# Peptides against a protein of PDB entry 7RZF, part 90

Target 1, 358 residues: chain A of PDB entry 7RZF
Amino acid sequence: PFQEEHLKQLYKIVPIKDIRNLYVTFPIPDLQKYYKSNPGHYLGHLIGHEGPGSLLSELKSKGWVNTLVGGQKEGARGFMFFIINVDLTEEGLLHVEDIILHMFQYIQKLRAEGPQEWVFQECKDLNAVAFRFKDKERPRGYTSKIAGILHYYPLEEVLTAEYLLEEFRPDLIEMVLDKLRPENVRVAIVSKSFEGKTDRTEEWYGTQYKQEAIPDEVIKKWQNADLNGKFKLPTKNEFIPTNFEILPLEKEATPYPALIKDTAMSKLWFKQDDKFFLPKACLNFEFFSPFAYVDPLHCNMAYLYLELLKDSLNEYAYAAELAGLSYDLQNTIYGMYLSVKGYNDKQPILLKKIIEKM
Target 2, 358 residues: chain A of PDB entry 7RZF as posed
Amino acid sequence: PFQEEHLKQLYKIVPIKDIRNLYVTFPIPDLQKYYKSNPGHYLGHLIGHEGPGSLLSELKSKGWVNTLVGGQKEGARGFMFFIINVDLTEEGLLHVEDIILHMFQYIQKLRAEGPQEWVFQELKDLNAVAFRFKDKERPRGYTSKIAGILHYYPLEEVLTAEYLLEEFRPDLIEMVLDKLRPENVRVAIVSKSFEGKTDRTEEWYGTQYKQEAIPDEVIKKWQNADLNGKFKLPTKNEFIPTNFEILPLEKEATPYPALIKDTAMSKLWFKQDDKFFLPKANLNFEFFSPFAYVDPLHSNMAYLYLELLKDSLNEYAYAAELAGLSYDLQNTIYGMYLSVKGYNDKQPILLKKIIEKM

## One batch from the design tools (peptide; aimed at target 1 G48 E50 G70 Y318)

Design b2_p29_2_s3 (made by RFdiffusion4, then SolubleMPNN; from b2_p29_2, 13 letters changed)
Fold by OpenDDE base, seed 4:
Structure b2_p29_2_s3 (fold): chain B 358 residues (1-358), chain A 29 residues (1-29)
Amino acid sequence: as target 1 above (358 residues)
Amino acid sequence: MSEFVRLVLELEKEFEERKKKPELWGKNF
């Protein structure tokens, strides 16, 4: 649907809010008929990954980007978009060309590695877990959503079609990757820094913008994107739950936490789930230190320690979150608080990693 | 031309909604 004149364009857009966003957009074929393979989700998973060697990790290390999202978006009938969106820092706004170069370096890495069946299997497993343990939605919102998606999926599959992957299609992944090229790009930069520098107004929202052709030299720079050795495929996600067994209720299960361990150095309370019957647990730890709040220096040291600890855990945080695990670390007037929540199967792995970094 | 700016503005709204309720949205589109 887009002619060559609509490609290789840069849009500078003035937002109402003080935001700095970059959109790198590619027209792609309509993938709706391939929902069982979902090649756009596969690519979005990799491009949007936050682990070591990811696109986001490198762009964050440079101070250019805060967040990144990648994936397919519906267009009009018969085509879609693949979109990479980043939240820009003030510095990142000055380095948009280099940010997009890094995007093409990562895409080139994906081409060099080729489609990975194990990555598809992880996406399949994650989506199956998300479907199986989907929280109850508000009936009105859920019914309206289902009524909308009935236009896209068979009635028998309408509940599963957005979640359940069935087919690994490397051919479709390669086909989409072949569309993610500099010659097919449309770029939008959203920033208040373009106020008073625009020449057009959008008819529906009154949004001020400027459209410019991307210089051929910049397109060529992106076309010649090398393999950046900092980019790596993610490692296998060790936090994906595989055991969903619900233990039988104990005959003497108390409605309140019972003290199951009492020692000079530790107390442990336990309560079995008697209500939800989910393969999930909440582990809460309160650590006491007489030094944590003794003076302003120790208080600040305890704060800095937790910030450094959180930073050191960032490598696991994303993979854990994808797998439905979370952790929280907070300073208290008595010391520190740790919480680990989510599927119980892999909680010991996450807890061990937290303790090893402490 | 206006259609692409409109798409971006619709995406901005969607991203703002996602940032308010990260627990309801995947990290991918």
Scores: peptide ipSAE 0.259, ipTM 0.778, DockQ to the pose 0.368
OpenDDE base, seeds 1, 2, 3, 5: peptide ipSAE 0.238, 0.235, 0.250, 0.235; ipTM 0.774, 0.769, 0.785, 0.774

Design b2_p29_2_s4 (made by RFdiffusion4, then SolubleMPNN; from b2_p29_2, 14 letters changed)
Fold by OpenDDE base, seed 4:
Structure b2_p29_2_s4 (fold): chain B 358 residues (1-358), chain A 29 residues (1-29)
Amino acid sequence: as target 1 above (358 residues)
Amino acid sequence: MEEFVRLVLELEEEFEKRKKDPSLHNKNF
């Protein structure tokens, strides 16, 4: 579908909103028939990873990018796109060429490591959990979605096809990775900084843009992307739940939280779930300190402490969130509030990591 | 050419929705 003349192009687009986005796109074969292996999801999981040694972690450390999303997107019948989207800082807007170089360095790292069956297994397990414990959607939206996807999947699989992975296909992962090359790239930069610097107008939306060929020297720079030693594959996600046992209701289960521990230093309330019957828990901790709100200096120190604590937990936050765990840390007038929520199986692991950083 | 700009505009709406919902940040396409 795309001829060589459509590749290696840069689009500078003027948004209505004050946003700075970079879109790095690659035409790929239609992967719809491979939904049971979903090689585009595997690559999106790695490229879009936020943990230590990830593409995003390095780009954030440079102050160039705030957020990153990677994955496959439907095009038209017979082809797809692989897309890497980033939210650019003002500084990142000046370093787009270097950002894309880092993308190709990460892709080169993925080629050097080759397809990893354990990563596929984690994706499979995460998707199986997401399917099994899927929240109730609004009927209208859900029915419309299902009606749409009936064009792509067998009737018997229409509910499972977007979630359940069945087959590890390293050949298909390598095939998609082989399409993620500088010679196949189409780049768009979305920024108000291009206002008054465009020469085209999109017919339907009136969006102002400029199209430019990417210089051959820049393409060659990206083609020669070396292995950046800062890039690493993610570690195994220790937060993926494996135990989904629901404990029987206690005979004397109260409709309200019961005080189960009362000491000079701590009170503990407990309420068993008698409504949802999910393998999930909510752990809430309130820490009291007479110093937390004594004066403006102590208030600011308590705030700064929590911001530093949150920053120190970022390495776990993404892996925990992927596994359906979350935490929240807030200052209170009495001290600090901590909440840990999600699947109960791995909550003790996350809680331990939080306490060790405190 | 214009088709790619349209694709980017469609992607922008989706990407901006994901940025506003932290629960969607970790969802790849």
Scores: peptide ipSAE 0.309, ipTM 0.829, DockQ to the pose 0.464
OpenDDE base, seeds 1, 2, 3, 5: peptide ipSAE 0.266, 0.293, 0.304, 0.277; ipTM 0.815, 0.825, 0.826, 0.818

Design b2_p29_3 (made by RFdiffusion4)
Pose (drawn by RFdiffusion4):
Formats: C-alpha cells, structure tokens, sequence
Structure b2_p29_3 (pose): chain A 358 residues (1-358), chain P 29 residues (1-29)
C-alpha cells in the first residue's frame, strides 16, 4: 500500500492523552513464506535488544529515550511492515533527526558485519529448550490459536511453529537488511504540542495531523557517513540454562504449602511440585513497612524509588528475561513486592543481585 | 524494558493502549 508518492514523509499527530512518540515505518515484502530461517526475527533480536552497548542503552545515556521496541509488524497477506517505535522525553522531542540518525548508525553498524552464526545457534537453542518444556495450555484459546495458524502450515508442524528452526541462511538476512534504507522511511511523530498547527483532519475518527515531507537535507544527512557511536554487539549469554533435573519427592510430602519458618523477621511457605515435573519454580516475596502509605509524599516516593530501581536494573536483567527467568518488582499499599519465576537454575544469582541492588 | 518482538500486546504493555491506537492511525493515513 505504500506507493512512492507517500514515502519519505513525516507526519505530526495530536493526541488527546499526553504522550510523546516516534514511529519509524519501513515497508518490506512478505516473509511468511520463509518460516524456517525467519530473517525478521533475526533483525528484531539485533535491533530491539537492551544491555551493554546497544541501541537503547545509548539513547538512555543521552537522556532522550525511556524504552524502544523493535521487530516487524505483519499486515494482511502479500505485504509486511517493519517498525522501530520509540517514546520521548521532554528534550527528546527537540532532537528527532538525531535519534533517527542514531538508528541508521546502528543499522549501518550491523550492515558492516552482517550475519552471525552464534546468534542464530543461540536463538535456535533457546527456542528448542523453550519448546521442550512448554507448559500446559488452557483448552480455550489454545484451540483458537492452533486453528488460527492452521491456514499457513502443513499438518506435521502445526505445533512446531516458530519454535524449531532448521537453517541459517544469510542471504535473506542480507535481503531484509538491505530494504532498511532512508529512501524507505515513513516517520510519524505524536506530540500534544501541535494543537493549533494542524490543517488536515481525519474523517473517520476525527484526529488532526500534518504533512511535513522531509526535505532531502536530512535524507542525505542520514545515509552519508555512518561509522558508529559507542555501539557493540551483545555478548555471550550466561543465563542460558543447563540443569534440567527433576529433584525427587522427599519423605514429608504435603498437598498444600506448609509453614516451615516462623520467626519475628520472616515466614515461609514451601511445596515441592507434585503434578507438573518441570525444571522450573516460582519464588515470591512481600516486604512490609508501616511508612509506605503514611501520607501522599511517602506513598509517592515509593513508586519513584522502585521505578528507578527497575530503571537501573533492566540493563542487567534483560538477559534473564530473555532466557526464561522473569522477575517483577512493584509497590503495594502495605509495602513493596517481588516475584521471580522461571527456570530452576539461575534464581539465586538473580534474586541476590536484586537484593544487593535494592 | 526493551522488546525485540513486535506485537500489539508488547506495545500496550510498554507504551500504553493510546500509543498503539495512534500507530494504527499513522499507518492508515
């Protein structure tokens, strides 16, 4: 649907709720026919990746961006999109051309070195382990899912869809990586600062927007010279699991969690798993404090401190959320709260690091 | 946190429901 008359354009949209965002839209051909190599997931794993020396961490270091989501949007049949959607700070709206410039800097940093064998082997191992201990399904919604993807795949791999991968073909990685070029951009800015500046309006919904077609100054400033920032490839993962042993049932087997420790400091509830036999467990905690909800100031500093802890600890723990260990730490009325779940091998390192950062 | 897989659920969890709605507006222009 994107003919070249309406390419290289930058719209400005006025919202109702106060948000600020930047959408970068590329068009690409259909790659649902390529469901074995999956080049869109490869570029999605390399663009939207938090951690040391990556696209998001540098934009955090310049104070412009809270978070960004990579990957490719799939629309209808016979055509596909690719999106880099970002949200903005107060002075992140002033330097949009520099943000998109850094986006093409990281794209060019990934074009000078191109394919990687160990990233494909690592991602295929992760999907294989994440398929081997695939948990049980709720019978409603699961049959709708496997009847939702029954139109595309044959009868043998109705289940093993986007789980098992056979081949690493760098040609398709290079093909979809070439289609990301500044002659193929469609920038869209959402900001509430364009209240009285909008000429055009939407008939269906009634929203207002613009047409600031990007002059060639910034296009030929985008693709001209792009060496690097302080970017780097992600490093070897250490949260990949290795212990897949189901520990045996002990003498004192109980059907419900029993109180084992009762002190004036803490108490526990423990139950070995009897039904599921998956090498994974969930640990949860609820820390209490009478000072958490005393007045609005003390009920306000709690969200700020807990949020800055999540800010400063996502850079470390994104590899744990990517390997299958997810944690969550949010505030409650009474006190604060913690819940770490996932594979059975790497809970101590993650929970201990959470405490010592806390 | 950042996400590498694009879906409506991930966009709503990270940004919010109004941000996904204006993405659909921007694509339908």
Amino acid sequence: as target 2 above (358 residues)
Amino acid sequence: SAKHEFSEENVIEVFGEEAYFYLEIALSL

Design b2_p29_3_s1 (made by RFdiffusion4, then SolubleMPNN; from b2_p29_3, 18 letters changed)
Fold by OpenDDE base, seed 3:
Structure b2_p29_3_s1 (fold): chain B 358 residues (1-358), chain A 29 residues (1-29)
Amino acid sequence: as target 1 above (358 residues)
Amino acid sequence: MGSSEFSDEVLEKIFGKDSVELLNVALSL
């Protein structure tokens, strides 16, 4: 376990490649015995959320962060880490203290709202979907993973233990959240800008680094992190599939798309899945406009329209992705193309959201 | 992203192999 001397430390690490990362890490108890409630996943889901009012949304709006991941990782000797991993912009590298302040403001928001059973249920439902449709891992990777998991789970649960959330444990969520404090932080910054400014070398990889104590004034600034009114809990993910019914193959199913509707303004082609038998669909829409590319002005307007449309849909992109839905929007020489892919159950909801923004 | 599988494989896909190696270094320090 990390002693007090290993806490409130800043590590400046020199990468071989041009990488700018921030690792904000917290030693936490071993949560392996709590796999049925997985409180670290609950917190990782919220801290790593990408929707409106999320930590990442605010840090992106400042131009400081490209991506953010939150979650738990195994440690040595019966402890874990909770980790917030960030890809930094060049500007973000100058604002690391303020980035971490925003992390503690978001964590403080989670404390103020308390554990939400509906968020646990969302995590449960997402994991159930992921488990049900998990691609068969390569046998060697899968066997090595199972062999590791067999030390922690009953044999009957090994296949499901990573995905099955069964127990809402607000007490365990609060316990982990109580470890996410400035007094328990270990910060690492990875940047080539530290080259020639290091005084230590790591033994295994020869990684050059500098270790510094985080100043008490900075720790105190993070301890006094107020509620930032920009941070909000996510809304419920409306795109999570609940119906996984696979319709029987029609007797007249064609190996190619068949024209099922022909009107003056629209043609509809359909092909049933005859190969994969998944509760998934691919909806493709081609929109034709005689004005889209009539001249350079209209071409530029059609481009700008599509960029604005994409931006207006960003609020749904992450929730759709988590639910196994995706969309794509492209300009074509005749107008625009829309694709909606993934689980068929909630595709009408996503399609409606897209059309309402058009 | 908040992944249930905060696995090295997931992190490698997002940040690259070298970033995961450096994370493991940072956790060992």
Scores: peptide ipSAE 0.472, ipTM 0.917, DockQ to the pose 0.486
OpenDDE base, seeds 1, 2, 4, 5: peptide ipSAE 0.459, 0.452, 0.464, 0.454; ipTM 0.912, 0.909, 0.913, 0.909

Design b2_p29_3_s2 (made by RFdiffusion4, then SolubleMPNN; from b2_p29_3, 13 letters changed)
Fold by OpenDDE base, seed 5:
Structure b2_p29_3_s2 (fold): chain B 358 residues (1-358), chain A 29 residues (1-29)
Amino acid sequence: as target 1 above (358 residues)
Amino acid sequence: MSRSEFSDEVLIEIFGEDSLRYLEIALRL
């Protein structure tokens, strides 16, 4: 276990590449034995969420962070880390203390709301989908992976242990949340801005760094993190597929897309999947407008329209992505292209959301 | 893809290979 001297530390690390990363790390107990409940995954899902009212959404709105990942990582024998990693903007590099304050405000929100069984159920369902439709791994890599995890899981569970959640354990979620405190924090900032300001060299890679104690005033500021009204739990993910039925091949199934609708205003082609037999579909829409590219003004207006449309859909993009749905919107010389891909079950919901914003 | 798990693959995908190295350094310090 880390002693007090190893906690509340700030590491300023000089990278080789021009990267700006912040690692906020918390030593946590070894959670491997709790793989059936996976409280670290639950917390990683919420802390790493990208939807409205998320930590990332707020930090992006301030222009401080580009991306965020949260979750557990294996440590040395007998402990793990919970890590929040962000990609910092140049402005974010100047606001690291405030970024971390927002992290603790979000964690405080999670404490105030308590463990949510519906969130666990969504994680369970998402993982079950991922397991069921897992791509065939290369046999050699798969065997090596299985051999590695056989040390941690019963033989009968080794194939499923990483994916199948079985037990909602609010007590373990609260236990991990109790470790996510300022007094238990280790902060690392990776930036070239620390070049020539370091006094130590790491032995393995020769990486230059400086170690500093985080001031008690800063720790107290983070300890006093109150609820921020901008933080909200995510809404239920409406895009999680539940129907995986594959329709039988039609007797007249064509090897190429068949024209199934031909009108003055629309043509529709359809091809049934005859190869993969997955509960997935690709919907492609090409919109033609005589005004889209008539002159530079209309071209710019069409571009701005799509950028605004994409921005208005950003609230759904992450939830759709988690559920194995994606969309793409592009300007074309004739107008606009829309693609919706992934599990077919909830594609109509996503398509409706897109159309409602158009 | 914000994968809810802090896997090495996710870190490499989102932050690049070097980010994993610097995390490992930070965890060992």
Scores: peptide ipSAE 0.396, ipTM 0.890, DockQ to the pose 0.596
OpenDDE base, seeds 1, 2, 3, 4: peptide ipSAE 0.139, 0.019, 0.395, 0.378; ipTM 0.790, 0.651, 0.895, 0.880; seeds 1, 2, 3, 4 fail the geometry check

Design b2_p29_3_s3 (made by RFdiffusion4, then SolubleMPNN; from b2_p29_3, 15 letters changed)
Fold by OpenDDE base, seed 3:
Structure b2_p29_3_s3 (fold): chain B 358 residues (1-358), chain A 29 residues (1-29)
Amino acid sequence: as target 1 above (358 residues)
Amino acid sequence: MGESEFSDEVMIKIFGEESLELLEVALRL
């Protein structure tokens, strides 16, 4: 258990590789007994969200952070950590205090909005999808994982316990959120820029580090984190599949793609899945334009158009990925290629969003 | 794209193996 002496600490860590990470960690109670509600997952889902109005979206807009992950990790016996991990840019390394301020502003936004049952339901639905289509893990890894899980879950629930949310517990969400405070923070910064500036060596790996107390003025700055109007709760994820019906194999199903539509402006090829029998589809579109590569200017314009299109679709990319949908956009010598992959149920929604931005 | 699910696998995938090791170091300090 971390005593007060271990809180409000800053660790400057020297990596071997050229990595720049910020670990913002909070000691929290052991939540294992609350696996059916998993309040840490709820908070990790929101804090780690990548959509518009998210913490990551704002930190990316500042040029300070490339990626962010939030969630719970097991600690020693009787406690866990809630962790916000970010990949820092070179500029972000200079703005760590302000990055953490934004984290506390987002956390304050979560306090102000309170626990949302619809967010819990989305987490539940996403996890149910992930469980239903969980690829058979390699038996050795799976058995070792199950053996660890058997200490915490009934045998009947071991296979499902990580995925099946059953109980919305706003009280537990608030309890964990109440631990995410500046007075309970441990900060680690990983950067080669600390080489030759450390005074301690870690015993296990020989990792060089420096430990410093976070100044009280900085803690107070984070404690006084206001509501940043840029932070918003995510919108409902429209891409979460609900229909998993597998269509029967057609009698006329060919082992190769068949031309099912031929028009002056389009050709459509179709192949039914005859092997995997998953409620998934791959939609591939090739767009032909005589102007795409006619000259260097048009080539550059086609490239710029695609980059702008990708940027305009970023608002959907994360929600789609969470829902097991992906898209890809590429320039071709003839124009553009679009691919949409994943669960077939909501592919039309994603495709419509793409077309509306085109 | 980052995953909201915090796991060792996610950490390795997104940040690399050394980042996970250093996180474990940081949690023990």
Scores: peptide ipSAE 0.488, ipTM 0.915, DockQ to the pose 0.653
OpenDDE base, seeds 1, 2, 4, 5: peptide ipSAE 0.466, 0.447, 0.487, 0.475; ipTM 0.908, 0.903, 0.916, 0.913

Design b2_p29_3_s4 (made by RFdiffusion4, then SolubleMPNN; from b2_p29_3, 17 letters changed)
Fold by OpenDDE base, seed 5:
Structure b2_p29_3_s4 (fold): chain B 358 residues (1-358), chain A 29 residues (1-29)
Amino acid sequence: as target 1 above (358 residues)
Amino acid sequence: MSSSIFSDEVIEKIFGKESLELLEVALSL
């Protein structure tokens, strides 16, 4: 267990590469026995969310953070860490206190809203999808991984324990949230800007660092984190697949795309998958405009239009990605290219969202 | 990203190998 002397600490770490990271870490109880409810995953899902009203969305809007990951990691000696890891911009490196304040404001929002069963259900469904379509790892690596997991899980559950959520435990979510407090924080900042300003060397890697106590005033500021009205829980993910039916191969299935529709305004080519047998599809659309490449003005307008369209679709990008969907939009010399890829079940929903923004 | 598993693989993929190593350092301090 961390003693009080190990809490409320700031570590300034010098990297070898030009990286700027912030690690906000909280010692938490060992949650291994609660793998069926996995409260740390629930919290990691929300804290690490990238949709509108998320922590990352706000920190990106400030220009302080590029990426954010939240979740639990195993620790030594029968405890875990909850970690919020961010990639800092140069500006973000100057605003670490404010970044952490926003983290505590988001955590306070999670406390105020309380545990949501629908969010747990989404985590469950996403994990079920991930499990069902997990690529077969190479047997050697898989065996070694399983051997490690066997120490923690019943044999019958070893394959599924990381993915199968079975029990909604709001009490455990609240318990973990109660550990995500300023009085329990350990902060590490990684930046080359600390070179020549360190006074300690880590024994194993020779990493240079400085340790400082976080001032009580700063801790109090974080403790008094109010509700920030910009933070919202995510909306329900409409893109999570539920139908995984693979259609039988048609007897007349062609080895190449066949023209199945030919009209004055459209041509449609189709190829059934005869190799992978996955409930996935690739939809590719090429839009032709006689104006796309007429002059530099039209080219610039087409570019600007596509950038605005991409920006307007950002609200769906993360939810689609989580659900194993992706889209791509590109300018072409003839107009525009759209691609939608991933699980076929919810592709029509994503396609509709794209069309509604066009 | 919500990593279902704040796995070393996810951290390494997003932040790079050195970031993972430095996280391990930070957790050991």
Scores: peptide ipSAE 0.498, ipTM 0.919, DockQ to the pose 0.496
OpenDDE base, seeds 1, 2, 3, 4: peptide ipSAE 0.490, 0.483, 0.496, 0.484; ipTM 0.917, 0.913, 0.919, 0.917

Design b2_p29_4 (made by RFdiffusion4)
Pose (drawn by RFdiffusion4):
Structure b2_p29_4 (pose): chain A 358 residues (1-358), chain P 29 residues (1-29)
Amino acid sequence: as target 2 above (358 residues)
Amino acid sequence: FPFLQIDFFEASYTEDEVHVPTPNEVASR
């Protein structure tokens, strides 16, 4: 649907609720026919990746961006999109050309070195382990899902869809990586600061927007010289699991969780799993404080402190959320709250680091 | 901060089934 008359264009959209965002849209051909190599997931794993020396961490270091989501959007049949969607700070709206410049800097940093064998082997191992201990399904919604993808795949791999991968073909990685060029951009800015500046309006919904077609100054500023920032490839993962042993049932087996520790400091509830036999467990906590909801100021500093703790710890724990260990730490009325769940091997390192950062 | 004066906490540990996102659902955050 994107003919070349309406390419290289930058719209400005006025919202109703106060948000600020930047959408970078590329068009690409259909890659649903390539469901073995999956080059879109490879570039999505290399673009939208938090951690040391990556696309998001540098934009956090310049104070322009809270978070960004990579990957490819799939539309209808026979055509596909690719999106880099970002949200903006107060002075992140002033330097949009520099943000997209850094996006093509990281793309060119990934074009000078291209394919990687160990990233494909690591991602295939992760999907294989995440498929081998695939948890049980709720019968409603699961049959709608496997009837939703029954149109594309044969009868043998109706289940093993986007779980098992056979081959690493760098040609298709290079092909989809070539289609990401600044002659294929479509920038869209959402900001509430364009109230009285919009000529055009939408008939169907009634929204207002513009046409600021990007002059060639900034296009040929985008693809001209792109060496690097302080970017780097992600490093070897240490949260990949190795212990897949189901520990045996002990003498005191109970059908409900029993109180084991009762002190004036803490109490526990414990139950060995009897039904599921998956090498994974969930550990949850609820810390209490009478000062958490005394007045609005003390009920306000709690969200700010807990949010800054999540800010400063996502850079560390994204590899744990990527390997299958997810944590969550949010505030409650009475006190604060913690819940770490996932594979059975790496809960102590993660929970201990959470405490010592807390 | 005074709200960090934690006097008491409750904990629970179970090896029951839990759902975690797959790598493809988190790979582009």

Design b2_p29_4_s1 (made by RFdiffusion4, then SolubleMPNN; from b2_p29_4, 12 letters changed)
Fold by OpenDDE base, seed 4:
Structure b2_p29_4_s1 (fold): chain B 358 residues (1-358), chain A 29 residues (1-29)
Amino acid sequence: as target 1 above (358 residues)
Amino acid sequence: LPFLDITYYEATFTTDEVEVPTPSEVLYR
């Protein structure tokens, strides 16, 4: 158990690789018994969200952070950690205090909004999708993993416990959120810029580090984190699949794409999946424009158009990705290429949004 | 990303030969 002396600490760590990472860590109670509600996953989903109004979107907009991960991690016996990890830019390395301030502003926003049952339901649905389509693990790794999990879960739930959310527990969400406070923080900054500035060596791996107490003034700044109006809860993810029906193979199904529509304005090829039997589809569109590559000006305009289109679709990109959908937009010498891939159920919704932005 | 993919962190700190524990694990051991 961390004593007060282990809290409000800053660790400056020298990596072997040229990486810049910030770890903001909070000791939390052992949540293993609450696996059916998994309040740490709920908070990780929101804190780690990449959509508009997210923590990451703000930190990216400032050029301080490239990536963000938030979630619970197992600790030693009887406690866990909640960790917010970010990949720092060179500029972000200079603004760690402000980055952490923004983290606490986002956490304060979560306190102000309170636990949302719809967010829990989305987490549940996403985990159900992930479970349903989990790749077969290697037998040895699987057996070892199961043996470890058997210490924590009933035998009947071992296979599902990591994925199946069953109980919305706002009280537990609030309990974990109450541990995400500046007085309970441990900060680690990983950067080669600390080379030659360390005074300690870790015993196990020889990692060079310096430990410092976080100044009380900095803790107070984080404690006084106000509501930042840029932070918003995510919108509902409309791309989460709910229908996983696999259509029967047609009697006339060909092993190659068949031309099912041939008009002066469009050709359509279709191939049914005869191998994988997954509720997934690949939609590929090639758009032809006589103007796309006529001259360098039109080529550059077509490029700029596509970049603007991609930017306009960025609001959906993360939600689509979480839901197991992806899209790709590319310029071609004849016009543009659009690909939509993933679960077929919500592909029409994503496709419609793409077309509406075009 | 909602998950600390321990695998991603492990992959970030794994040298080809030795699994280097995450800074959190080193600092908490």
Scores: peptide ipSAE 0.013, ipTM 0.451, DockQ to the pose 0.023
OpenDDE base, seeds 1, 2, 3, 5: peptide ipSAE 0.007, 0.007, 0.007, 0.008; ipTM 0.441, 0.414, 0.437, 0.397; seeds 2, 3, 5 fail the geometry check

